# Peptides against a protein of PDB entry 8BZL: the designs that were tried, part 278

Target 1, 228 residues: chain A of PDB entry 8BZL
Amino acid sequence: SYDRAITVFSPDGHLFQVEYAQEAVKKGSTAVGVRGRDIVVLGVEKKSVAKLQDERTVRKICALDDNVCMAFAGLTADARIVINRARVECQSHRLTVEDPVTVEYITRYIASLKQRYTQSNGRRPFGISALIVGFDFDGTPRLYQTDPSGTYHAWKANAIGRGAKSVREFLEKNYTDEAIETDDLTIKLVIKALLEVVQSGGKNIELAVMRRDQSLKILNPEEIEKYV
Target 2, 242 residues: chain B of PDB entry 8BZL
Amino acid sequence: SRRYDSRTTIFSPEGRLYQVEYAMEAIGHAGTCLGILANDGVLLAAERRNIHKLLDEVFFSEKIYKLNEDMACSVAGITSDANVLTNELRLIAQRYLLQYQEPIPCEQLVTALCDIKQAYTQFGGKRPFGVSLLYIGWDKHYGFQLYQSDPSGNYGGWKATCIGNNSAAAVSMLKQDYKEGEMTLKSALALAIKVLNKTMDVSKLSAEKVEIATLTRENGKTVIRVLKQKEVEQLIKKHEEE

## One batch from the design tools (peptide; made by RFdiffusion4, then SolubleMPNN)

Design b1_p25_8_s1 (from b1_p25_8, 10 letters changed)
Fold by OpenDDE base, seed 3:
Structure b1_p25_8_s1 (fold): chain B 228 residues (1-228), chain C 242 residues (1-242), chain A 25 residues (1-25)
Amino acid sequence: as target 1 above (228 residues)
Amino acid sequence: as target 2 above (242 residues)
Amino acid sequence: MYVPLSQETIEQMRSSSDEYYADIE
């Protein structure tokens, strides 16, 4: 019976609702994150937006704060809830601690939120994974991933969503110190990684770049084509 | 009855808490963690399963967490649950330090978390934490200590113990080889490698798959150190030569 | 309020994600 969405252990020690939430993530558009030396890059597969849909409303990459941005795979509605709460926490932290959040801090906040939804009655897990990138106050670039379970880890590079396996395999082979030596090379690496699973080239890729001491920049299609 | 398996943690007709048992089953599939108490220190050794090339190299330990200056723990089970519990341990320890201006005694920290675990087995709308923990620490009351806790909120002090995959076999080996009153940290490290080599379903034990932390006292201060891969390699090599 | 993790602790927490995906496949 699909009726009671209570996350409970199976006899075999599995949390089926968490596993099913991960399946929801796998159905989502592919997202890729790469940490460079002085840059963090997020790339997302663009779903064919219906001609009448406002492209501005379907942003899969969003800022959480001036120094942190997030891409997600899975349920967009779930992502909105997480993003809003994370933004509030970022602002609260600035007010109370008088410093911006570290990327780890906000990741842990999001992870804790997700974990609570795996343990609370009457709640289902969030059907999202997220790549969270940014810069700590000391200028260190960071990349974290969170899953529906509330796990989180730091990565040099990672992918989530549909095609994530293929993208990760590509990154495992191609992520080297030489491949991220410059900002441009790092951007190229992300694009090449996405092209493993995205058909029809740069037109179907959304790319966001955050450089040290700079705000999040969403690249336009013309800028992306220069790297293809 | 299938109905008791899918509900909140309630007693079965037989008086069993199936959700707690199932949480323990989940831990049985987790990577092996062992703890050994020695006369001159205490150690944790944990199986590292997450070896990914794309992981940021800037991680100290996957399964071993520093709680405060005098305590560390290792976890077996659901990582997300472990993160929540380890964070809570840190908070409890800090609150105590602020309130009493001294470090929390080891057993008190363990007990405080166990009360939380127990609550998640008793109150409706919650599931048990799918995590067992090993705690190592030093305090002025009992010196070096090793504790184990499980999803039920039960805990105990140990001289040597193991949680996670093949824990029963590991405990049996520890019982055979542990020499009460004669255990040095050096001998404990050797024992840890010996046990892990037999309990990890790996043809060859490698340093990349093992995390080891030691807790010692130096000049009246607690020192928690995670062994470098090279140090672990040396321990493995020494074991192979024996 | 989360206790600020030491940089060393932050580094330690990063390694646990990959095990979860391996068990689902």
Scores: peptide ipSAE 0.009, ipTM 0.501, DockQ to the pose 0.045; fails the geometry check
Fold by OpenDDE base, seed 4:
Structure b1_p25_8_s1 (fold): chain B 228 residues (1-228), chain C 242 residues (1-242), chain A 25 residues (1-25)
Amino acid sequence: as target 1 above (228 residues)
Amino acid sequence: as target 2 above (242 residues)
Amino acid sequence: MYVPLSQETIEQMRSSSDEYYADIE
């Protein structure tokens, strides 16, 4: 029945629905993640908030737990589903295991969820990539990236969305041990990376910082401008 | 391109969900609905298209639905879909109230429905709902609120917005005339009439073609009121005199 | 198994979200 969303292999071995979902991600706003020594930083391109829109409802960075944050590129509604499930899992894990999730654990959970939607009959893939950052309970900073296929990898730095290529190229050139030597330098690196693709400076950037043993902090525009 | 038009909601080669876009297109042909947030209240104004002379003047709102004591919504799109979604909203709100012994927060209700909408865009054998909604409400967390949701399951909060026919023009007018921080419910009502008068494809705005609901707080209680035809007539008259 | 979040957890998540967003104001 042609009426079911089916992710099937092409004769050439491609999963077109997954590839097309990746195209949806490429149309999304740019997100950047960087792992520092004792800090993880997420930056996202702010969509031009329409005049009269409440900015509170247009957030692309969200907490999954106290120790884990996520930024995404792609379909916002799809992302919300993933985020909600991830949050539930984080809380469930705390209740059952009595420890917070590791960043890898929750990433794997999200990845598995995505993968199932690529293999299940009657489901389309999630049209999102995600950058997941946080700290493991041992204090180790982590950065992971997931895509619509359900693959995930650990990164020192990465970017997703429409400007991802340019941002990655910047990070490949500028991510050094010296560039992440301090928290401030790490933040500056993320901002500089985003400025490669974001116009009009710090006003169009949302930045979230998580330091070791600290809660997620979203920087206000004034704080961002200090790094520019 | 046409090959993706008739199938369940799948991604196009360009990463688009055409069924969702087509649902949004269908909404563009629906009657105009607008919402305006004020300092002392929030309102919905909707175009009434089904004016049948034989309809018993039972003041039923065609497009504005009370969801609970603290929230109402207006709908643009397929009526049958709207009925399903508004019923679901009521059920969600009621279940929450029973479970937590307090009213559901506005955004949470919106999100719950949006998750349902999203599901209908992701699961096979389902089509997107051909409905956009405006939500007005009050809760103790954020006070007066206005939200918009679309067939994709996306939503956003707004100070003022419009869905349905000529929504783009209406939004443009709202952007021009909405005064942030100075909007009273009275001013919002006047603005609603102004915008509807310009965006509705009618030669003359009449009270019979407009439904307006206001949500206010009185004595620590939310009051949702659908304006009487006479009240709407007065608003129209005032607008014509200006 | 889908374990529904406790109201307390939802409130905490909301509070955390609100705090997260309040720090943006």
Scores: peptide ipSAE 0.000, ipTM 0.676, DockQ to the pose 0.022; fails the geometry check
Fold by OpenDDE base, seed 2:
Structure b1_p25_8_s1 (fold): chain B 228 residues (1-228), chain C 242 residues (1-242), chain A 25 residues (1-25)
Amino acid sequence: as target 1 above (228 residues)
Amino acid sequence: as target 2 above (242 residues)
Amino acid sequence: MYVPLSQETIEQMRSSSDEYYADIE
């Protein structure tokens, strides 16, 4: 069966393992990213954490470097591998080039990694899509998305995971220059977008904000509720 | 035989490389890309299928890639594979430039990539790249050139050709309308629009759905230009008026 | 030299795909 093998072409030209990896992403919690004027915002749907589970261990938003962060949808274990490699690359780049990575650069790195796993012997695709946000050294905010195939694009706003379609539809309607005129409005846009698919309001949203020349800030639930 | 389909690229009992054929099939579902060689230039025309409102403005064409100052390519097939190959092309071209202090000849760049493609059909544990490419370029050896390569690592020079969706029909139309030795870039552009209008699965051709790049020589320098939307609109309008 | 797949080959490939999908469903 083509779908049980390593990533090979079907007779009709499909890479089923990549498509199935995309299905794994669709089962993942929803993540949304929005690029504002001087801010990038990531939001992720929180699954109900078991009462005894440490919430700190269920973070779906991770810093790759001081100027780049990533949210993902799909297989958490796969994401960990990608994140770790990306972090190493970010540090390596800083050491060798003496500048932080551009958001595009690290996205391309991640994309290339994913692509290689679609073409390597004995390997399956990563079951992960990622939203990568950050600031280039010139202060330009960026948002990129990658998928299991290793494709990537720059976005103003996008979403991944189970509720991605609905969130994207919302963003297509509501992403305007006016809607991102301020940092607060941009944050509000992300929250509103997530609320399209999140049932229990602000308590089930993880939100991260990165402003120019500032480190990633993860908002606490109380801070999120102020925007609701 | 299912057995040969599920493994890395191996020969069937009939001597076929099914994985290569399947990769080619994948390309057949991709957006149409055209290349036309003229006396005074070369062009690529590519279908843009997905217009996403939330995409960040891409300064350069989605499907047309500048490789160096003298070459560009268009891709049909798996985007991630295309990105890998286009990056490799750029690297090869750059390494050559650094080594020889002159631009890589067009065919040599194409061949170098084709060797890579071929390797991915022969070495174990690899799948073919699901990508075909059209290359346009200029060099001092052959002047303006158009090449096509496929997942097998085969390539050829062309006066006009097409890859992707409805490529066979497009090639047929090109064969009918291409005037050997008399093709100007202007006429080539018109021909590209004509062919795309008939081969694209769209009711009406719009400038937003078509990317066109031209490669010309001006004052002894190669100029690669992506046409502005307004220019493409004018070409479409002119075609509709005829 | 690039040799496009024959229409017959394409049809055979599609047919094989249909069979594959039928087995998965």
Scores: peptide ipSAE 0.016, ipTM 0.494, DockQ to the pose 0.022

Design b1_p25_8_s1 (from b1_p25_8, 10 letters changed)
Fold by OpenDDE base, seed 5:
Structure b1_p25_8_s1 (fold): chain B 228 residues (1-228), chain C 242 residues (1-242), chain A 25 residues (1-25)
Amino acid sequence: as target 1 above (228 residues)
Amino acid sequence: as target 2 above (242 residues)
Amino acid sequence: MYVPLSQETIEQMRSSSDEYYADIE
């Protein structure tokens, strides 16, 4: 029954459901991540929050642990499942290993989860890509990306979602050691990158910053406007 | 293509979940439900479509369900699906209360159900629930709250929103007339009547066709009250006089 | 009648895939 084997190889070796999940990601709001020297920055395109919508309930950047945060593009409901499982794993790791997870570890966990949903009978892939940023216990800033297939890679900078191509092109041209020399410059780089695809400036950007040995800080619109 | 329409919820080549979209379409044909958050309370207003004269005068809210002492919801969509989900909400709330000896926070209850909805969009052999919900509640963390959830498992908090038939038009009206920070429950009730009068596919709004519930705080307790028909009539009359 | 899966079943469906794949890894 085709109902059991949702994600199967095509005759030409393609996993169409994974590819189609990637198309769902491309419809998502743009997210960008940049690794600085002692800072990691996530930026997300704010969809025009409906005038009567509570912004508190529309978060695209979330903490997985004190040292790790994630932005995603794609299906919000799918993302919530991944986030919850990742949070549980982060806490479990602290309890069992007595150290926080490395960014690579939790990325690999998420990637493995996604991969399983591409191979499990009766399950569809997650319709999300994620940017995972944070600090390892040694203070090293990290940025990883995952996609619906369960692949993951480390990046200096990357973008996901509908404007990802344009943002990546910008980052490829503008990501230099000089451009990330300071925390402020790194933040500016993220904002400039998002402005390639976001109209009307800082009002439509959600920005989160994690500095070494500091908690995740979500910048308010006024703080963002100072960088513009 | 029809191939993606008839099977387990799978992605289309364009990255769409057609079964979820079709569920949302079905909800668009359901009776209108409104939610409005005020400074001193929150309300649900819902269209009654099945007015049977033989319905026992026990105005059981057809569309408004009490979930616990601090929360209620309204439903737009497939009635059988709604019954299942409302029962699940009650069970989740009760289990939480038993486990933690305190009422479940509003958003946590909404999220728990949304995770179930999401699962029905991802696991094989299941279809999405053909139901959207509005939730009203109070908790010690955020006070009065209004949430909306859809078949995908997405949810959001709102100051005012609408689901079901003519929801887009209703939302537009709410955006125009909702005064942020100045909304009293009294004004919210008036606004609900105004919006329903314009969005319901009826020639004249009547109290028999509208269910309204309010959630308020009295003496440190949540009070959920379904308005009597006479009270709704008074609201309609007042609207007609203005 | 569409009976919702118990939370336990949903969790099992979520976890059993983890166990199933843990055995394959």
Scores: peptide ipSAE 0.000, ipTM 0.577, DockQ to the pose 0.024; fails the geometry check

Design b1_p25_8_s2 (from b1_p25_8, 8 letters changed)
Fold by OpenDDE base, seed 5:
Structure b1_p25_8_s2 (fold): chain B 228 residues (1-228), chain C 242 residues (1-242), chain A 25 residues (1-25)
Amino acid sequence: as target 1 above (228 residues)
Amino acid sequence: as target 2 above (242 residues)
Amino acid sequence: PYVPLSEETLEQMRQSSDEYYEDAE
């Protein structure tokens, strides 16, 4: 059985553990990322926070550095490992290179980390996909997506998790230069995209915004409702 | 598929980690542990299953462990795994104190252990820990806190929660009776007794079968206290009179 | 002897798994 070695090629050339990790991602809450002109926006489906759960501990969007943030779909515990390593790398880069990481650099670092876990004996793949957004030092907004295989690509807009297909289809139809002409329109686009798969409106959405030369801002439910 | 059940923690075709799920199932058969956050403190209440008269009462509790001056935890699951994890928690807390000359923040201690748990779900030749934990603590950042962690290395903060046997029923009761913003430690203790009385697989709740610890602040210091059997008896009696 | 998990246990596992994946969410 080819399932004995953690991540090996099947006779037909498949890496089953990577494919199965992708299935774990598909079970995760939907996340969406959109690159605007001077803004990057991440939105995540909030599962109904269990009554009595502290919302502070249920974060799907996290800062990697002042200029980079990440949303993920899949295994939260796996994501925490990736986030911690990425944060360390961001700080190390500031110390050694004396500049913040580019969004591409940190994405490539994360992708390489994931890839190593697909090739190393005795390790399973990470059960996460990530949307990584931020600004390069030149002020260019960036959006990248990574998957359990360690691949990464730059996007204008993308989605991951259980509703990703529907959200992507929406974005393919509605992502235009006019739709991202302003920061507010870009935020509205993300919310509309998530509403394709999220029930009960803005109360079930976590939204983060990063503008040029500004820190990550998590919108409160009242702020989100203004766009609904 | 049985093939995914017996081996190192790997993904099933459906993207499931069966070894983690099985570890969680094992915890479902363990004694009940409750945690309740109040405005003036936080508590743990745990079912005591091993009533041995020869157990030296000197132990803080069978299921409740003091981690440092500001934190305690309760465990549900495999005792040997629990001993390893509680020892690691103490070591992590001590190393932090030595390095930074201040107590480790509650969430950081929880996260550090959760990273270890996660590693045991990802690395070959390892199995998940068959243990869930409830953590109670105080720090200067967030005040009184209650956390839950599971074999996956996931964790969350809670106002009230339950692990172990009949945890789902206990959580449902907590959701019904917990009053946000109005919970005193006294009310939390009463609620803990109420929930344990209904969720423990016993005909009548007795003080010998329940361990309760409270964490409070007195004169700017954290006080972790295990309730005496007589105090627990009084709580049970009060509940029966209501 | 591997005691086969009861269907109830399997269902609880599925629920726990769903909660794990829901909580992992």
Scores: peptide ipSAE 0.015, ipTM 0.582, DockQ to the pose 0.229; fails the geometry check
Fold by OpenDDE base, seed 1:
Structure b1_p25_8_s2 (fold): chain B 228 residues (1-228), chain C 242 residues (1-242), chain A 25 residues (1-25)
Amino acid sequence: as target 1 above (228 residues)
Amino acid sequence: as target 2 above (242 residues)
Amino acid sequence: PYVPLSEETLEQMRQSSDEYYEDAE
């Protein structure tokens, strides 16, 4: 009975269900996040949308609040659950604390949620990693990454999913203060990073930009091609 | 028997809680954390394993957490489990302060968390936390204190101890070199570097790979300080010259 | 496959057990 599927330690101290969830993330489409000076940028590899699928229906980048957005790699159905709970928490925070969440706060909430699913009977870990970007109410740009275990860290730049290793290697070499000096350069950096693993140029990239005091903007293919 | 290995809260025929044992095994693979009690303070020293160039936060302390004004802890094991437990410690301490208008005594905070850990070993559908903690603190009852807790919910007070990778070897070294009643914070720092240098499976100990925090009393206040990289470098250099 | 516990883990368990019994007395 799969009802016995609990995350347990192996004799050698491994949580196999968490490790397997991490493998599910590695099979996911690549996502990249970069923090600029006054901008945060998310980019995601577009899956080849079947000719008959409405391109509008499969967004891998979503807003959690006006000041926070998230990209994910891994199981889309799992991501929906996390996104919905995060959105509810963002709204609840605004009502109870009278301020929007900080990016760290909502990241910690998501991380705690993921961790609890690694200790709950009859539940498996979430098969997702997430890049969470946004602005704190003081205008500070933030980038965080979470994994299936519930671990989270702040990053200048990071990548998740299938091509994450190659993208991270690119970012480690090319992320400089000069490379993020302007919003346009920051966007260009994300596109170049994704092009390390994505074939056929800007048509296969979803790109979202959040600037200080501005809402999430998803770039259209024509706008992306201007940076390539 | 493999049948008992897959169950979180069941005794084996031999009376073992294998899930707790396996959680402890997971901790054995974590970075080394040391705690040393001195006459004039307490310290934590922890191995820093994750140094990534793209990390935004220069974590002054990745493995050392301030709990309140009078206590800090270090963690060995699963980072996500550690984050949950560290947050719970902070909440417990804050609730106590609000209720009693005084800081929670060190041992009471440790016990409160240990009860939670124990519950995760006893109640069905839970797995043990894959985390051991070292706690340092000061209170008016016992002064400077060092505690260790494990996944079972057991804890103890220590003069010096170690958790994580090569902890047994570290504890053996601490037993040999710890001078009871004569331990100054300065000597404790030197001992911590000595033990880490031998316990960490690195060719050369570097300040980038070591976090050290001290807890002292100054003018009737607790001071928790994370040593700067330059200070750690000086400690390492002194050890290499001996 | 059953993986035997490390000597380090066993020592940690013994120490933890001893502390538990000492506090219970």
Scores: peptide ipSAE 0.007, ipTM 0.486, DockQ to the pose 0.098
Fold by OpenDDE base, seed 2:
Structure b1_p25_8_s2 (fold): chain B 228 residues (1-228), chain C 242 residues (1-242), chain A 25 residues (1-25)
Amino acid sequence: as target 1 above (228 residues)
Amino acid sequence: as target 2 above (242 residues)
Amino acid sequence: PYVPLSEETLEQMRQSSDEYYEDAE
């Protein structure tokens, strides 16, 4: 069957392994990204962590560099591989080019990596989508999204994972210049967007913010509740 | 036989490369791209299918890519594959420029990529690229040029051609309406709109759904210009009034 | 290694994009 093979074309021109990887992403926890004026915000749905599980060990938002972070939806193990490679590339770029990567650059790197895994023998696609957020060296906030195929686009706002459709619909209606006029409003927008799919309120949201010339800040639950 | 579909690109008992054919089938479902060569320029016209409100407008060229100062391309097929190939085109063109201190001839760039495509059909462990490209360019050897390449690594020069959805119908229309030797860029633009209006599965053609780029020569320099939405709207309006 | 587009090319692409979208507003 075409679905069990390496990523090959079906008779009707489909790459089933890529499509199935996209289905794996759709089963993942929802992640949201929003680009504000001088802020980028990532939010992720927290799965109910077992009482004995250290909440710190299930981070779905991670730094790739000082100026770039990502959230992902899909297979956590696959994400780890991509994250590690991206981190190495970010550091390599700093060493060789003497500047941090642009958000577009690292997105393209990740996208290219994903694409290669759709075309190499004995490899399956990565079962992850990613929201990549950060600041370029000129201080411009950026948001990109990648999928298992290796496609990437720049976004003002986007969502991935199981609740992505509903969250995107919310963002399409509510993303305005007024809604992102301030950092706080941008954060509120992300929280409100996630609340469309998260049943248990602010306690089940992981939120990270990056401001210009600042490192990634993960908000604690108390800080999140202030925006709700 | 099912065995030939699930492995690296190999010949069927009938001598067919099914993976290449299936890649071509994938392209048939992609948005329509047109290329038309005129006496005073060349154009690409491409269907935009993915218009999302939340897309960041600053970097959105969905279908048309500048390759260098003298060339652009349009893509039909798998976007991720297209991104890889367009990047390779840019790298090839840049390396040539650095090596020879002159821009790469259009056909040489096309051929270089076609060799890569072909390799992905022949060497083990790879699948074909699910992408066809239209190339527009100018060089001192042949002037304005239009090329088409497919997943097999085959290419050809064209006066007018189409790839993607309804390409066969579009090509038929182009054959009927293309006036050999008398095509101006203005008339080519009008023809592009006419063909897109008939080949796109939309009731009404809108400027938001069409990307058009022109390549011209001004003062001994190549100018690649993406038409503004208003310009495309005017072309559509003019077509509707005729 | 990926050779990034020249800053000039990137800027031209940005400008062309900006012009494309400014007139769409």
Scores: peptide ipSAE 0.006, ipTM 0.467, DockQ to the pose 0.041

Design b1_p25_8_s2 (from b1_p25_8, 8 letters changed)
Fold by OpenDDE base, seed 3:
Structure b1_p25_8_s2 (fold): chain B 228 residues (1-228), chain C 242 residues (1-242), chain A 25 residues (1-25)
Amino acid sequence: as target 1 above (228 residues)
Amino acid sequence: as target 2 above (242 residues)
Amino acid sequence: PYVPLSEETLEQMRQSSDEYYEDAE
């Protein structure tokens, strides 16, 4: 059976291991990204941290560099590998090119890494999709999405994970120039989008904001509740 | 070389890694390991199953391993896999110390091993490690710490947790009895005995079947101590009197 | 053939599984 082997084409032209990796992503917690005018916002469904678990070890939004951050859906251990490789590349780029990576560049790097794992002998695909946001060195806000296949596209707004369909439908209806006119409105849009699939309001949302020339800021629950 | 690739861990149609899940199942049948974080220390308590009269008593611990001066771990699962991973942990910690002239931060050591575990779930010709670990440690960044990792390469920080046989029941008891912010090492030891007494498939808890290690700070140094059998007996006796 | 784990086993593994798949079980 082709699905029990290395990532190979089926007789009908399917890469079953890639499709199955996409099913792993659909089981992941929902993540949403929105590009505003001068802000990028990532939101993630916060699983109720098990009683006695340390919340600091359950972060789903991470910095790749000072100007780039990522949220993911799917296998956490797979994501960690991708994150580490991306961080190394960001630092390498700063050293060799003497400029920070563009958001597109690092997305393409991650996408290429994922693609290689769909084609390399003795490897399975990464079971993750990622939302990659940040600012280019010219101050332009960017949002990219990548999937297990290694495809990537630029977005105004997007969602990944188990609630992605509902969140995307919400964003398609509500993403307007007026809805992103201010930083606060952009943040509200992300929260409202996540609330389509997240129960119990702002306490179950992790939210990260990056503004131009500013570092990644993770909002605390009290800050999130101000937008609910 | 091509024949070994046929045993690669692959996704199921529903997006599951069954080889990882089966490795976790194997761990569920292993002896119970418990970790509890206190204000003044952290402990590991582990079930000792292989009590052979002919074993040389020189083995300080069957399931608890010192990793460096600031960290120890307990293992549940395949012993041979555990030996490989514990050796790797020691090597990682040593290499870090040599490179940076300071002890490796606890979470960084855990993460380094978890990346190796993850690799064994993704690369051809390899199977997942059939081992979960509990880590206890101290560092200058976060103080006393407790971590759990599984065959997938995932990890998390905990105030109290359990792996191995009857781990779900143990976790439930820990959730009930763990007092956040008020846990002393003494109370943690008592809680460990209480939980093990209920979760181990033994008629009576005996000191020969339990290993306990504590990690404390004394005079600005980390002290890792495996409790003597007599000390464990005293803890059991105290529990029976309560 | 992949045989799923029993519901009882899955429940026992829930904490690790939740972390692994980020599944909101």
Scores: peptide ipSAE 0.007, ipTM 0.576, DockQ to the pose 0.455; fails the geometry check

